# Designs tried in a protein design run: peptides against a protein of PDB entry 2QAS. Part 80

Target 1, 120 residues: chain A of PDB entry 2QAS
Amino acid sequence: PPEDLMQYEAMAQDALRGVVKAALKKAAAPGGLPEPHHLYITFKTKAAGVSGPQDLLSKYPDEMTIVLQHQYWDLAPGETFFSVTLKFGGQPKRLSVPYAALTRFYDPSVQFALQFSAPE

## One batch from the design tools (peptide; made by RFdiffusion4, then SolubleMPNN)

Design b2_p22_3_s3 (from b2_p22_3, 11 letters changed)
Fold by OpenDDE base, seed 3:
Parts: structure tokens; sequence; C-alpha cells
Structure b2_p22_3_s3 (fold): chain B 120 residues (1-120), chain A 22 residues (1-22)
């Protein structure tokens, strides 16, 4: 097969990462997500740029899935990463996750899912 | 009442099945 010098597949993947960013921006807007939408976001915890409490990240050495539904605060979706405060064991934890670290995005209310390749 | 961790695990599995079916 001919060689793809344009890297179209990579372009498509980046475009799909944009969907996650857009969804998070909607979630961060006043009023939050429209019911019953909520988000499950999976990412590589050891990916470059991922930051958070050591105890939490150590508990999930490979991948971690977070839920943005009822218990999240100060969601800040930036251009290259987002940050959010979640409660684990009753304790607030601040996470910062680059979009490049994502491996899965899911909205169970409408069964919309995306999968991404991320470095090990 | 499922824990947050259990809910996250279920959603992960559910999304995996959905993606695999495509």
Amino acid sequence: as target 1 above (120 residues)
Amino acid sequence: SPSMEEIMAQARAESEALLASR
C-alpha cells in the first residue's frame, strides 16, 4: 500500500481528542452538563503531564477512570490539559490530565464512546 | 449502594464492550 506522508490517522485522532475537550468545556459551564449526561474519562496515570496526589496515582499504576457526574468541583478545561477536584474516600483530590494521556471517553447516558492510543 | 470505584470499573467495562462491538 502507498505510504501516507500526511499522517491522516493521527490528524483524525487529534480531532477526536477535541471532542473530549469540547465536552469538558460544556461540563464546566454554569449549570453543568444537561441531565442525564455524565462523563467517564480514562487515562494513563504515568503519562507525561499527569499530576495529582501520590497516594492516589500509586493506587492506579496503569490506568484510572474518573467520573464527572455529581461529585466534582473546579473543573478547568484548558487547551492542552484539564484539571478537576474529586473526592476519594471523602477527601478532595486535585487531578491534572493532558488530553494526550486519555485512552477512553464514555457517556453512558447515550452510549457514546471514544478510544485513543496513548504511550505506555 | 455501589462504591465510586465499583461504578468506575463498571463503566470502563461497559465502554470497552461497546467499542469492541464496532
Scores: peptide ipSAE 0.213, ipTM 0.794, DockQ to the pose 0.618
Fold by OpenDDE base, seed 5:
Order: structure tokens, then sequence, then C-alpha cells
Structure b2_p22_3_s3 (fold): chain B 120 residues (1-120), chain A 22 residues (1-22)
């Protein structure tokens, strides 16, 4: 195949990561996501910039999927990463996830799914 | 009610199936 010096595929993936960012910003707005929309976000737990409780991340050494529907707090979608508080075992845990760490995005309410190749 | 882990696993499976169909 011909050589792509523009890296169009990477550009396209970055644009699609922007969809996730935009969706999270909608989710972070007052009132949250419009029903019945909710988000399943999968990311590489060992990716650069991923931060969270050691015990939690140790439990998911490769990938982790989080659900943003009814049990999330203080969602803060930044430009390069988002942070959110989720409860595990009844305890609030703060996660910080760069968009670059994402491997999958899914909204089952409308069957919208995206897949990403996160850097290893 | 299903555990969070079960819910996440189900959603992952559904998304995988959807993506595989494309």
Amino acid sequence: as target 1 above (120 residues)
Amino acid sequence: SPSMEEIMAQARAESEALLASR
C-alpha cells in the first residue's frame, strides 16, 4: 500500500476520541446525560497518565470498563483526560483517565460504539 | 440486582459483538 505521510488514520482516531470527550462533557453538565443514554468506557489501566487506587487498578491489570449511568460523581472532563468518582465496595474511588488510554466507548441505549488502539 | 462487574462485563460483550458485526 502507498505510504501515508499524513497519518490520516491517527487523525481520524483522534477525532473520534473527541467524540468521547464531548460525550463526557455532556454527561458532566447539570442533570447528566439525557435518559436513557449511559456510557461504558474501557481503558488500559497501565497507560501513561492513568491514576487511581492501587488496589483497584491491581484488580484490573490490563483493561477496565467503567459505567457512567447512575453511580458516578464529580465527573470532570478535561482536554486531555477526564476524572470521575465511582463507588467500589461502597467506597468512593477517584479515577483519572487520559483519552489516549481509551480502547472502547459504548452507549448501549443507541448501540453506539467506538474502538481505539491505545498506545502500548 | 447484578453487580457492577457483571454489568460491565455484559456491556463489554455487547460492544464487542456490535463492533465485530461492522
Scores: peptide ipSAE 0.190, ipTM 0.785, DockQ to the pose 0.598
Fold by OpenDDE base, seed 1:
Structure b2_p22_3_s3 (fold): chain B 120 residues (1-120), chain A 22 residues (1-22)
Amino acid sequence: as target 1 above (120 residues)
Amino acid sequence: SPSMEEIMAQARAESEALLASR
């Protein structure tokens, strides 16, 4: 097969990751997401740049899904990663996740889903 | 009511089904 020197698939993946970033920016805006929208975000916990409590990340050695609906705070969607505070075991924990680490994005309110190939 | 873990697992399953149906 012909060699794709443009790497179109990678470009497409990056563009779709941009959708997640944009959605998170909407979520971070005053008032949050318009109801009933809410987000399920799955990422590789061992991907470069992922940071959070060691015990939490160790509990999910492969992938972890977080829910951004009612119980999240200080969502900060940057250009290359986002950070957010979530409660685990009643304790607030800060997670930082590069968009490149994402493997799935889902908004069940409108059944919108994206799947990504993330670094192993 | 379902735990957060259960809710997340359900969402995972739903998204997988949705993607597979396309």
Scores: peptide ipSAE 0.209, ipTM 0.792, DockQ to the pose 0.570
Fold by OpenDDE base, seed 4:
Structure b2_p22_3_s3 (fold): chain B 120 residues (1-120), chain A 22 residues (1-22)
Amino acid sequence: as target 1 above (120 residues)
Amino acid sequence: SPSMEEIMAQARAESEALLASR
């Protein structure tokens, strides 16, 4: 096959990551996502820029999926990463995840899914 | 009532199945 010097696949991946960012911004807006939309976001826990409680990240050494539906607070979707507070074991935990660390995005309500290749 | 971990696991499984079916 011909060599792709344009790196179209990378461009497409970046564009699709933009979908996730946009979706999170909608989720962070007043009123949140329109029901019944909710998000399942998977990311590499050891990827550069990922931050959160050591105990939590250690529990998920490779990938972790978070659910943004009813139990999330202070969702802050920035330009390069988003942060959100989730409860684990009844305790609120703050996670910060770069969009580049994402490996999967899923909205079960409409069965919309995206998959990404994320670097460590 | 399922724990957050269980919900996350189920969601991952569902999305994985969906992606695999494409």
Scores: peptide ipSAE 0.196, ipTM 0.786, DockQ to the pose 0.685

Design b2_p22_3_s4 (from b2_p22_3, 12 letters changed)
Fold by OpenDDE base, seed 3:
Structure b2_p22_3_s4 (fold): chain B 120 residues (1-120), chain A 22 residues (1-22)
Amino acid sequence: as target 1 above (120 residues)
Amino acid sequence: APSMEEVMARARAELDALLAAR
């Protein structure tokens, strides 16, 4: 087969990461997501750019799935990463996650799923 | 292998437990 010098598959994957960014921007807008939509976001905790409390990240050495439904604060979806505050054990913890660190995105309400390749 | 929905359900339960302990 002919060689793809355009790297179309990579372009397509990057475009799909844009869906996550767009969804988070909707979630961050006043009023939040329209009911019953909510988001499950899975990411590699050791990926470059991921930051948060050491105790929390240590508990999830490989991947972590966060849920943006009823309990999240100060969601800030940037262009290359998003940050959000979640309360674990009653303690507010700030997470910063690059979109490149994502491995899964899911909206259970409509069963919309996306999967991404991320470095180990 | 379990479906993505099944995997997320298990992950959601874990997160709920962490958030509930407030």
Scores: peptide ipSAE 0.084, ipTM 0.628, DockQ to the pose 0.080
Fold by OpenDDE base, seed 4:
Structure b2_p22_3_s4 (fold): chain B 120 residues (1-120), chain A 22 residues (1-22)
Amino acid sequence: as target 1 above (120 residues)
Amino acid sequence: APSMEEVMARARAELDALLAAR
């Protein structure tokens, strides 16, 4: 096959990462996502820029899938990363995840799925 | 009520199954 010097696949993935960012911005808006929409977001826990409780991330050495439906707070979708508070054992934990660390995005309500190649 | 960890585990499994079926 001919060599792709344009790196179209990478550009396409970057564009699709924009979909995730846009979806999170909708989720962060007043009222949240329109029901029944909710999000499953998978990311590489050891990717650069990922931050959160050490004990939590240790439980997920490779990937972690968080659910943004009923139990999430202070979702803050920035330009390069988003942060969100989730409760684990009743304790609120703050996670910060660069969009570049994402490997999967899914909205079960409409079965919309995206997959990404994320660096370690 | 299920813990967040349990919910996430179920979600991960569900997603894995869906992707595998594609």
Scores: peptide ipSAE 0.232, ipTM 0.788, DockQ to the pose 0.711
Fold by OpenDDE base, seed 5:
Structure b2_p22_3_s4 (fold): chain B 120 residues (1-120), chain A 22 residues (1-22)
Amino acid sequence: as target 1 above (120 residues)
Amino acid sequence: APSMEEVMARARAELDALLAAR
């Protein structure tokens, strides 16, 4: 096949990461996501920029799938990463995840799924 | 109510199954 000097596939993937960012911004808005929408977000826990409690991340050395439905607080979707507070063992834990660390995004309510290539 | 860990595990499994089928 001919060479793609435009890197269209990479651009397309970046655009799709933008969908995740947009979805999270909707989730962060007052009232949250319109029911029954909710998000499954999978990311590489050791990817550059990922931050969170060591004890938590240690339990998920490769990937972690978080659920944004009924139990999440202070969701802050930035331009390059988002942060959110989730409770584990009843304790609030703050996670910061770059969009580049994402490997999967899914909204079960409408079966919308995205997969991303993340550096190993 | 299920723990966050349980919810996450279920979600991961569900997603894995969906992606494996596609």
Scores: peptide ipSAE 0.218, ipTM 0.780, DockQ to the pose 0.694
Fold by OpenDDE base, seed 1:
Structure b2_p22_3_s4 (fold): chain B 120 residues (1-120), chain A 22 residues (1-22)
Amino acid sequence: as target 1 above (120 residues)
Amino acid sequence: APSMEEVMARARAELDALLAAR
């Protein structure tokens, strides 16, 4: 088969990661997401740039799915990563996740789903 | 109310099921 020197698949993946970034920016805006929209975000916990409480990440050695609906604070969607505060055991924990670490994005309210190949 | 861990587990399961059904 012909060799794709343009790496179109990678470009397409990056473009779709932009959808996640845009969605998170909407979520971070005043008033949050328009109801009933909410987000399930899955990412590789060992991917470069992922940071958070060690004990928490250790519980999810491969992937972790977080829910942004009712219980999240200080969502900060940057250009290369987003950070968010979630409560675990009643304690607020800060997670920082590069968009490149994402493997799945889903909005159950409209059944919109994206899947990504993330670095191992 | 369910813990965040429980909510996340449910979400993951739901997503897995949806993807498997497609």
Scores: peptide ipSAE 0.219, ipTM 0.780, DockQ to the pose 0.721

Design b2_p22_4_s1 (from b2_p22_4, 7 letters changed)
Fold by OpenDDE base, seed 4:
Structure b2_p22_4_s1 (fold): chain B 120 residues (1-120), chain A 22 residues (1-22)
Amino acid sequence: as target 1 above (120 residues)
Amino acid sequence: SAEDEKLQKEIAEAQEQFDALF
Protein backbone atom coordinates (compact mmCIF):
# COMPACT_ATOMS: atom_id res chain seq x y z
CA PRO B 1 0.00 0.00 0.00
CA PRO B 2 1.09 3.59 -0.55
CA GLU B 3 3.03 5.36 2.19
CA ASP B 4 1.14 7.63 4.55
CA LEU B 5 3.44 10.59 4.99
CA MET B 6 0.68 12.49 6.76
CA GLN B 7 0.59 10.03 9.68
CA TYR B 8 -3.19 10.11 9.74
CA GLU B 9 -3.45 7.28 12.24
CA ALA B 10 -1.40 9.17 14.80
CA MET B 11 -3.44 12.31 14.24
CA ALA B 12 -6.65 10.34 14.67
CA GLN B 13 -5.35 8.78 17.87
CA ASP B 14 -4.49 12.18 19.29
CA ALA B 15 -7.92 13.49 18.40
CA LEU B 16 -9.61 10.53 20.07
CA ARG B 17 -7.49 10.97 23.19
CA GLY B 18 -9.00 14.43 23.24
CA VAL B 19 -12.39 12.83 23.72
CA VAL B 20 -11.17 11.23 26.93
CA LYS B 21 -9.75 14.52 28.14
CA ALA B 22 -13.01 16.28 27.40
CA ALA B 23 -15.02 13.58 29.15
CA LEU B 24 -12.82 13.81 32.23
CA LYS B 25 -13.20 17.57 32.29
CA LYS B 26 -16.95 17.10 32.31
CA ALA B 27 -16.57 14.60 35.13
CA ALA B 28 -14.48 17.05 37.14
CA ALA B 29 -16.96 19.89 36.72
CA PRO B 30 -19.43 20.70 39.50
CA GLY B 31 -22.02 17.98 39.76
CA GLY B 32 -19.86 15.44 37.97
CA LEU B 33 -21.04 13.36 35.06
CA PRO B 34 -24.74 13.29 34.25
CA GLU B 35 -26.28 10.08 35.51
CA PRO B 36 -25.90 7.29 34.55
CA HIS B 37 -22.66 8.08 32.74
CA HIS B 38 -19.46 6.71 34.26
CA LEU B 39 -16.03 5.92 32.91
CA TYR B 40 -13.78 2.90 32.63
CA ILE B 41 -10.24 3.98 31.78
CA THR B 42 -7.46 1.52 30.99
CA PHE B 43 -3.81 2.52 30.82
CA LYS B 44 -0.32 1.06 30.70
CA THR B 45 1.01 1.21 34.25
CA LYS B 46 4.65 1.39 33.16
CA ALA B 47 4.17 4.15 30.60
CA ALA B 48 6.28 7.26 30.96
CA GLY B 49 4.68 9.76 33.29
CA VAL B 50 2.45 7.31 35.12
CA SER B 51 2.77 7.68 38.87
CA GLY B 52 0.97 6.21 41.81
CA PRO B 53 1.28 3.93 44.81
CA GLN B 54 4.02 1.36 44.33
CA ASP B 55 1.97 -1.51 45.71
CA LEU B 56 -0.93 -0.77 43.38
CA LEU B 57 1.22 -0.41 40.27
CA SER B 58 3.17 -3.53 41.21
CA LYS B 59 -0.07 -5.47 41.41
CA TYR B 60 -0.84 -4.46 37.83
CA PRO B 61 2.52 -4.58 36.04
CA ASP B 62 1.10 -4.25 32.51
CA GLU B 63 -2.12 -2.28 32.56
CA MET B 64 -5.04 -1.55 34.82
CA THR B 65 -8.53 -0.16 34.55
CA ILE B 66 -9.89 2.47 36.87
CA VAL B 67 -13.58 3.12 37.26
CA LEU B 68 -14.78 6.66 37.72
CA GLN B 69 -18.25 6.22 39.11
CA HIS B 70 -18.57 6.24 42.90
CA GLN B 71 -15.15 5.61 44.43
CA TYR B 72 -12.86 8.42 43.29
CA TRP B 73 -11.90 11.85 44.57
CA ASP B 74 -10.22 15.07 43.44
CA LEU B 75 -10.26 14.35 39.73
CA ALA B 76 -7.95 16.83 38.04
CA PRO B 77 -7.86 16.58 34.25
CA GLY B 78 -4.91 18.55 32.94
CA GLU B 79 -3.90 19.18 29.38
CA THR B 80 -1.43 16.29 29.09
CA PHE B 81 -2.41 14.08 32.01
CA PHE B 82 -5.08 13.62 34.63
CA SER B 83 -4.81 12.76 38.28
CA VAL B 84 -7.31 11.20 40.63
CA THR B 85 -7.48 9.83 44.13
CA LEU B 86 -8.55 6.23 44.64
CA LYS B 87 -8.78 4.13 47.76
CA PHE B 88 -6.70 0.99 48.04
CA GLY B 89 -6.88 -1.04 51.21
CA GLY B 90 -8.88 1.77 52.71
CA GLN B 91 -6.14 4.29 52.05
CA PRO B 92 -6.44 7.14 49.56
CA LYS B 93 -3.71 7.10 46.91
CA ARG B 94 -3.03 9.62 44.18
CA LEU B 95 -2.71 8.34 40.63
CA SER B 96 -1.43 10.40 37.71
CA VAL B 97 -1.90 9.16 34.15
CA PRO B 98 -0.80 10.81 30.92
CA TYR B 99 -3.40 10.60 28.19
CA ALA B 100 -0.70 9.03 26.04
CA ALA B 101 -0.70 6.02 28.37
CA LEU B 102 -4.34 5.18 27.70
CA THR B 103 -5.30 1.97 25.94
CA ARG B 104 -9.06 1.87 26.42
CA PHE B 105 -11.95 4.13 27.32
CA TYR B 106 -15.49 2.93 27.94
CA ASP B 107 -18.77 4.43 29.07
CA PRO B 108 -21.06 1.45 29.64
CA SER B 109 -24.13 3.63 30.07
CA VAL B 110 -24.20 4.29 26.34
CA GLN B 111 -21.76 1.57 25.27
CA PHE B 112 -19.28 4.10 23.93
CA ALA B 113 -15.81 2.61 23.54
CA LEU B 114 -12.43 3.78 22.31
CA GLN B 115 -9.16 1.93 21.94
CA PHE B 116 -5.69 3.42 21.72
CA SER B 117 -2.17 2.31 21.04
CA ALA B 118 0.25 2.85 23.90
CA PRO B 119 3.86 2.00 24.75
CA GLU B 120 4.52 -1.56 25.90
CA SER A 1 -19.13 -5.77 16.89
CA ALA A 2 -16.91 -8.62 17.96
CA GLU A 3 -14.25 -6.11 18.95
CA ASP A 4 -16.64 -4.25 21.21
CA GLU A 5 -17.83 -7.46 22.81
CA LYS A 6 -14.27 -8.46 23.58
CA LEU A 7 -13.55 -5.06 25.07
CA GLN A 8 -16.63 -5.19 27.26
CA LYS A 9 -15.61 -8.61 28.52
CA GLU A 10 -12.17 -7.33 29.46
CA ILE A 11 -13.70 -4.35 31.21
CA ALA A 12 -15.89 -6.65 33.25
CA GLU A 13 -12.87 -8.69 34.27
CA ALA A 14 -10.96 -5.55 35.21
CA GLN A 15 -13.88 -4.32 37.28
CA GLU A 16 -13.80 -7.52 39.29
CA GLN A 17 -10.15 -6.95 40.10
CA PHE A 18 -10.66 -3.27 40.82
CA ASP A 19 -13.43 -3.95 43.31
CA ALA A 20 -11.00 -6.02 45.36
CA LEU A 21 -8.78 -2.98 45.86
CA PHE A 22 -11.21 -1.42 48.31
Scores: peptide ipSAE 0.025, ipTM 0.556, DockQ to the pose 0.105
Fold by OpenDDE base, seed 2:
Structure b2_p22_4_s1 (fold): chain B 120 residues (1-120), chain A 22 residues (1-22)
Amino acid sequence: as target 1 above (120 residues)
Amino acid sequence: SAEDEKLQKEIAEAQEQFDALF
């Protein structure tokens, strides 16, 4: 096939990562997401910049999925990463995830799905 | 599509695992 020097696929991926960031900013706004919207976010746990409880990350050495619906607090979507507090075993835990670490994004309410290539 | 079904299956499985963390 012809050589793509523009790297359109990579540009498209970056643009779509912007969708995730925008969605998280909506989720972080007062009142949260409009019902019944909620987010499933999958990311590479060993990707650069990912941080969180060692016990949790050790349980998921490759990827893990978090759900942002009812049980999340202090969602902070930055420009390059987002952080959020979730409860695991009743304990609040802070996760920080770069958008570049994402592999899947899904909103079941409207069956909107995105898939990304993340650093191995 | 097959890809969509695979993705949603993985999400469903992850949901079970996520629920177990609570």
Scores: peptide ipSAE 0.025, ipTM 0.557, DockQ to the pose 0.106
Fold by OpenDDE base, seed 5:
Formats: structure tokens, C-alpha cells, sequence
Structure b2_p22_4_s1 (fold): chain B 120 residues (1-120), chain A 22 residues (1-22)
């Protein structure tokens, strides 16, 4: 097969990551996501730029999935990464996740799913 | 905690649904 010097696949993947960013921006807006929409986001915990409590990341050495529905706070979707506060063990934990670290995105309300290749 | 268990259960269920889509 001929070599793709345009790197269309990479561009397509980047565009799809944009969907996640857009969805998170909607979730961060006043009132949050329109019910019953909610998000399941999976990411590589050891990917560059991922940060959070050591105890939490140690519990999920490869990847973890977070749910943004009822119990999340201070969602801040930036241009290259998003941060959010979630409760684990009853304590609020701040996570920062680059969009490039994402491996899966799912909205069960409409069964919309995306899958990505993420570096470690 | 009960909260964590509930969350993980939901995640597991979502994972099953997700996998079924592919």
C-alpha cells in the first residue's frame, strides 16, 4: 500500500479526540450535561501528563475509567487536557488527564462510543 | 466504600456495553 504522507489516520484520531473535549466542555457548562447523558472516560494512568493522587494511580497501574454523572466537581476542560475532582474512598481527588491519554469514551444514554490509541 | 463499589459496578456495566459495540 502507498505511504500516507498526509497522516490522515492521525488527523482523524485527533478530530475524534476533539469530540471528547467538546463533550467535556458541555459537561462543564452551567447545569452540566442534559439528562440522561453522562460520560465514561477511560485513560492510561501512566501516560505523559496524567496526574493525581499517588494512592489512586497506584490502584490503577494501567488504565482507569471515571464516570462523570452525579459526583464530580470543578470540571475544567482545557485545550490539551482536562481536570476534575472525584470522590474516592469518600475523599475528593483531583485528576488531570491529557486528551492524548484517553483510550475510550462512552455515553451509555445513547450508546455512543469512541476508542483511541494512547501512548504510555 | 459503598460509593466506590457502586461506581465500580457502573463502570463494569458500562465496560460490558462498550465492548458489545465493537
Amino acid sequence: as target 1 above (120 residues)
Amino acid sequence: SAEDEKLQKEIAEAQEQFDALF
Scores: peptide ipSAE 0.028, ipTM 0.615, DockQ to the pose 0.710
Fold by OpenDDE base, seed 1:
Structure b2_p22_4_s1 (fold): chain B 120 residues (1-120), chain A 22 residues (1-22)
Amino acid sequence: as target 1 above (120 residues)
Amino acid sequence: SAEDEKLQKEIAEAQEQFDALF
């Protein structure tokens, strides 16, 4: 097949990751997401830039899915990563996840889904 | 905890729904 020197697939992936970023920014805005929208976000836990409690990341050595609906706080969607506080076992824990680490994004309310290739 | 278990169940359900879209 012809050689793609433009790397269009990578561009498309970045654009789609932009959808996640935009969605998170909406979620972080006053009032949060409009009901009944909520987000399921899956990411590679060992990807570069992923930060969180060791115990939590150890429990999920490959991928982890987090839900942003009711039990999340201080969602901060930056330009290259987002951070959020979630409770696990009743304890608040801060996660920082680069958008590049994402593998899935899903909003069940409207069945909107995205899938990404992330570093292994 | 029960809360965590509930969450994991919901995640599993979401994953099934997600997979069904592909």
Scores: peptide ipSAE 0.026, ipTM 0.605, DockQ to the pose 0.776

Design b2_p22_4_s2 (from b2_p22_4, 7 letters changed)
Fold by OpenDDE base, seed 5:
Structure b2_p22_4_s2 (fold): chain B 120 residues (1-120), chain A 22 residues (1-22)
Amino acid sequence: as target 1 above (120 residues)
Amino acid sequence: TAEEAALAAEIAAAEAEFDSLF
């Protein structure tokens, strides 16, 4: 096949990452997501820019999935990454995840799924 | 905790659904 010098696939993936960002911005708005929408977000825990509790990230050496439905606070979707507070072991923990680190996005309420290739 | 266990199960179920979509 002809060589794609435009990197259209990468552009498309970035556009789809924009869907995640947009969805998170909706989730961060007052009132949160309209029920029954809720989000499952999977990301590479060792990807550049990912930050969070050492013990937690160590427990998930490759990928981790978080759920944004009932137990999340202070969701802050930035332009390049989002941060959110989740409870683990009863303790609030802050996670910061670059959109580039995402591998999966899923809203089971409407079975909307996106898959991404995250940096190795 | 029980809640975390339930959440883990929920995540597993969601991941299974996800996999079936691809």
Scores: peptide ipSAE 0.398, ipTM 0.850, DockQ to the pose 0.779
Fold by OpenDDE base, seed 1:
Structure b2_p22_4_s2 (fold): chain B 120 residues (1-120), chain A 22 residues (1-22)
Amino acid sequence: as target 1 above (120 residues)
Amino acid sequence: TAEEAALAAEIAAAEAEFDSLF
């Protein structure tokens, strides 16, 4: 087929990343997500802008999945990235993840799934 | 920890479910 100079697929991907952002904003709002909704978010740990404890990121050299259900605190969904506090090794650790680093988003309560192509 | 192991199992299960959707 002819070359897509508009890059529609990339536009669609970005729009879908907006769904994740919106979902996280709902999760961060007072009261959190409505039961039984909860989120599994997978991202490339080496993607630009990903920030967190060295020991945690070293454990997951390629991709990492976090669960937003019971064990998370101070979820802060920004416009380009979100940050959240998770317990790792019994200690609270802060993670910052750009939406562009995402590879998977899943809400098992309604089997809503999104898959993304993330840069290295 | 036991909690982290349980969480890892949940993640693995969710990932398997995810894969089945695509």
Scores: peptide ipSAE 0.385, ipTM 0.845, DockQ to the pose 0.766
Fold by OpenDDE base, seed 3:
Structure b2_p22_4_s2 (fold): chain B 120 residues (1-120), chain A 22 residues (1-22)
Amino acid sequence: as target 1 above (120 residues)
Amino acid sequence: TAEEAALAAEIAAAEAEFDSLF
């Protein structure tokens, strides 16, 4: 088959990662997401750039899913990564995740789902 | 905690639903 020198598949994947970034920016705006929208975000915990408490990341050696609905604070969606505060063991923990580390994005309210290939 | 256990269950359910979409 002909060789794709444009790497269209990679461009398409990056565009879809942009959907996650855009959704998080909406969530971070005053008032948060419009009800009943809420997000489930799954990522590789050992991916480059992932940062958080050792005890938290150690509990999830492969993938971790976070929920942005009722138990999250100070969501900060940057251009290459986002950070958020979650409760763990009753204590607030700050987590930073590059969009490139994502493997799943899901909004159950409308059953909108995205799947990504992330580094092993 | 009880809250974390409940959240884990919700995540598991959502992940199962996600899998059915692909």
Scores: peptide ipSAE 0.395, ipTM 0.848, DockQ to the pose 0.779
Fold by OpenDDE base, seed 2:
Structure b2_p22_4_s2 (fold): chain B 120 residues (1-120), chain A 22 residues (1-22)
Amino acid sequence: as target 1 above (120 residues)
Amino acid sequence: TAEEAALAAEIAAAEAEFDSLF
């Protein structure tokens, strides 16, 4: 087939990643997400730009899913990545995740689902 | 912890539901 020099698939993926970014910005706003909305976000833990405590990331060598509902703090959605504080082993841990590392996004309240291709 | 285990179960359930959509 003809070569796609425009990289349309990548552009489409980036557009959909924008949905995640927008949703996180809503979540970070005062009052958080309107109930019953909450987010399940899955990402490749070894993707470039992912950072967090060694013990946490070591526990999830491939992918990790985080839940943004009640047990998260200081959600900071940037333009290329977001950071959030979660409780792990009873201790607060700071996690930073580039949107490019995402593989799944899900809001079960309305069954809105997105999946993405991410680095191996 | 028990709380962590409960969260893991919720994640697993959500993942299963997600899988059913694709």
Scores: peptide ipSAE 0.402, ipTM 0.849, DockQ to the pose 0.778

Design b2_p22_4_s3 (from b2_p22_4, 10 letters changed)
Fold by OpenDDE base, seed 4:
Structure b2_p22_4_s3 (fold): chain B 120 residues (1-120), chain A 22 residues (1-22)
Amino acid sequence: as target 1 above (120 residues)
Amino acid sequence: SEEDQKLQEEIAEIEKQFDSLF
């Protein structure tokens, strides 16, 4: 097949990652997400830029899914990554996840799903 | 904790739904 010098697939992936960013920005706005919307976000825990407690990341050596519904705090969606505080074992933990590390995004309230290829 | 376990069960269910979507 012809060589794609434009890298359209990568462009499309980046555009779709923008959907996640936009959704998180809505979630971080005053009032949060409109009910009943909530987000399941899966990411590669060993991807560059992923940051969090070692004990937590060690428990999930490949991928981790987080749920942004009721038990999250201080969601900070930046331009290249987002940070959020979640409870694990009853203790608040801060996670920082680049959008490039995402592998799946899902809003079950409307069955909206995205899947991404994430590098290490 | 039980709360964490319940959340993980929900996540597992959602991931099964993912498998059906892709």
Scores: peptide ipSAE 0.029, ipTM 0.634, DockQ to the pose 0.574
Fold by OpenDDE base, seed 1:
Structure b2_p22_4_s3 (fold): chain B 120 residues (1-120), chain A 22 residues (1-22)
Amino acid sequence: as target 1 above (120 residues)
Amino acid sequence: SEEDQKLQEEIAEIEKQFDSLF
């Protein structure tokens, strides 16, 4: 096929990542997500910009999934990354994840799913 | 913890659903 110098596939992927960002912004708004919506977000733990507890990230050398339903705090969806506080082993941990690091997004309440290619 | 285990089990179930979708 002809060479795509516009990189449309990448544009499409970025647009879809925008859905995740928008969903997180809804989640961060007053009142949070409308019940029963909740989010499963998977990301590459070694992707550039990912930040979190070393012990936690070491436990998941490839990718990990976080759930935003009831046990999350201070969700801050920025323009390039989001941060959130989650409890692991009963301890609150701050995690920062660039949208570019995402590989999967899922809302089981309506079975809405997205899959992305992320940096290896 | 048990709570963490339950969450991981749920995540695993979700992963199965992902596999069926893609």
Scores: peptide ipSAE 0.028, ipTM 0.630, DockQ to the pose 0.587
Fold by OpenDDE base, seed 3:
Structure b2_p22_4_s3 (fold): chain B 120 residues (1-120), chain A 22 residues (1-22)
Amino acid sequence: as target 1 above (120 residues)
Amino acid sequence: SEEDQKLQEEIAEIEKQFDSLF
């Protein structure tokens, strides 16, 4: 096929990443997500810009999934990344994840799913 | 913790659903 110099697929993927950002902004608003909505977010743990406790990230050398439902705190959805506090082993851990690192997004309450290409 | 374990089991189930969706 002809060469796509406009990179339309990349633009479309970026637009869909905007859905995740918008959903997280709703989640961060007062009152959180409207029940029963909740989010499963999967990301590449070694992608550029991902940060968190070394021990936690070491447990998940490829990808990990986090759930934003009842037990998340200080969700901060920025323009290029979001950060959130979650409990692992009863201890609060701060994660920072660029939207570009995401590979999957899912809201099981309405079975809405997205899949993304992420850096290897 | 057991709570974390339950969450991981739920995640695994969701990931199986992912495989069927894509």
Scores: peptide ipSAE 0.029, ipTM 0.631, DockQ to the pose 0.587
Fold by OpenDDE base, seed 5:
Structure b2_p22_4_s3 (fold): chain B 120 residues (1-120), chain A 22 residues (1-22)
Amino acid sequence: as target 1 above (120 residues)
Amino acid sequence: SEEDQKLQEEIAEIEKQFDSLF
């Protein structure tokens, strides 16, 4: 097949990652997401830039999914990564996840889904 | 906890639905 020197597929994937960023910025705004919208976000736990409690990440050596619905705090969507506080076992835990580490995004309220490739 | 278990069950259910979309 012909060589794509423009790398259109990569550009398209990056643009779609922008949807996740935009959705998270809406979620971080006052009042949060408009009900019934909520987000399921899956990411590679060992991808570069991912950080969080070692005990938690150890339970998910490949991927883990977080839900942004009723119990999340201090969501901070930056330009290259987002951070959020979630409760695990009743304890607040801070996660930081680059958008490049994402593999799946899903809003079940409207069945909107995206899938991405992420580095191992 | 029961809350964590419920959440994980919901995630598993959603993941099944997600997989069916592709």
Scores: peptide ipSAE 0.031, ipTM 0.643, DockQ to the pose 0.677

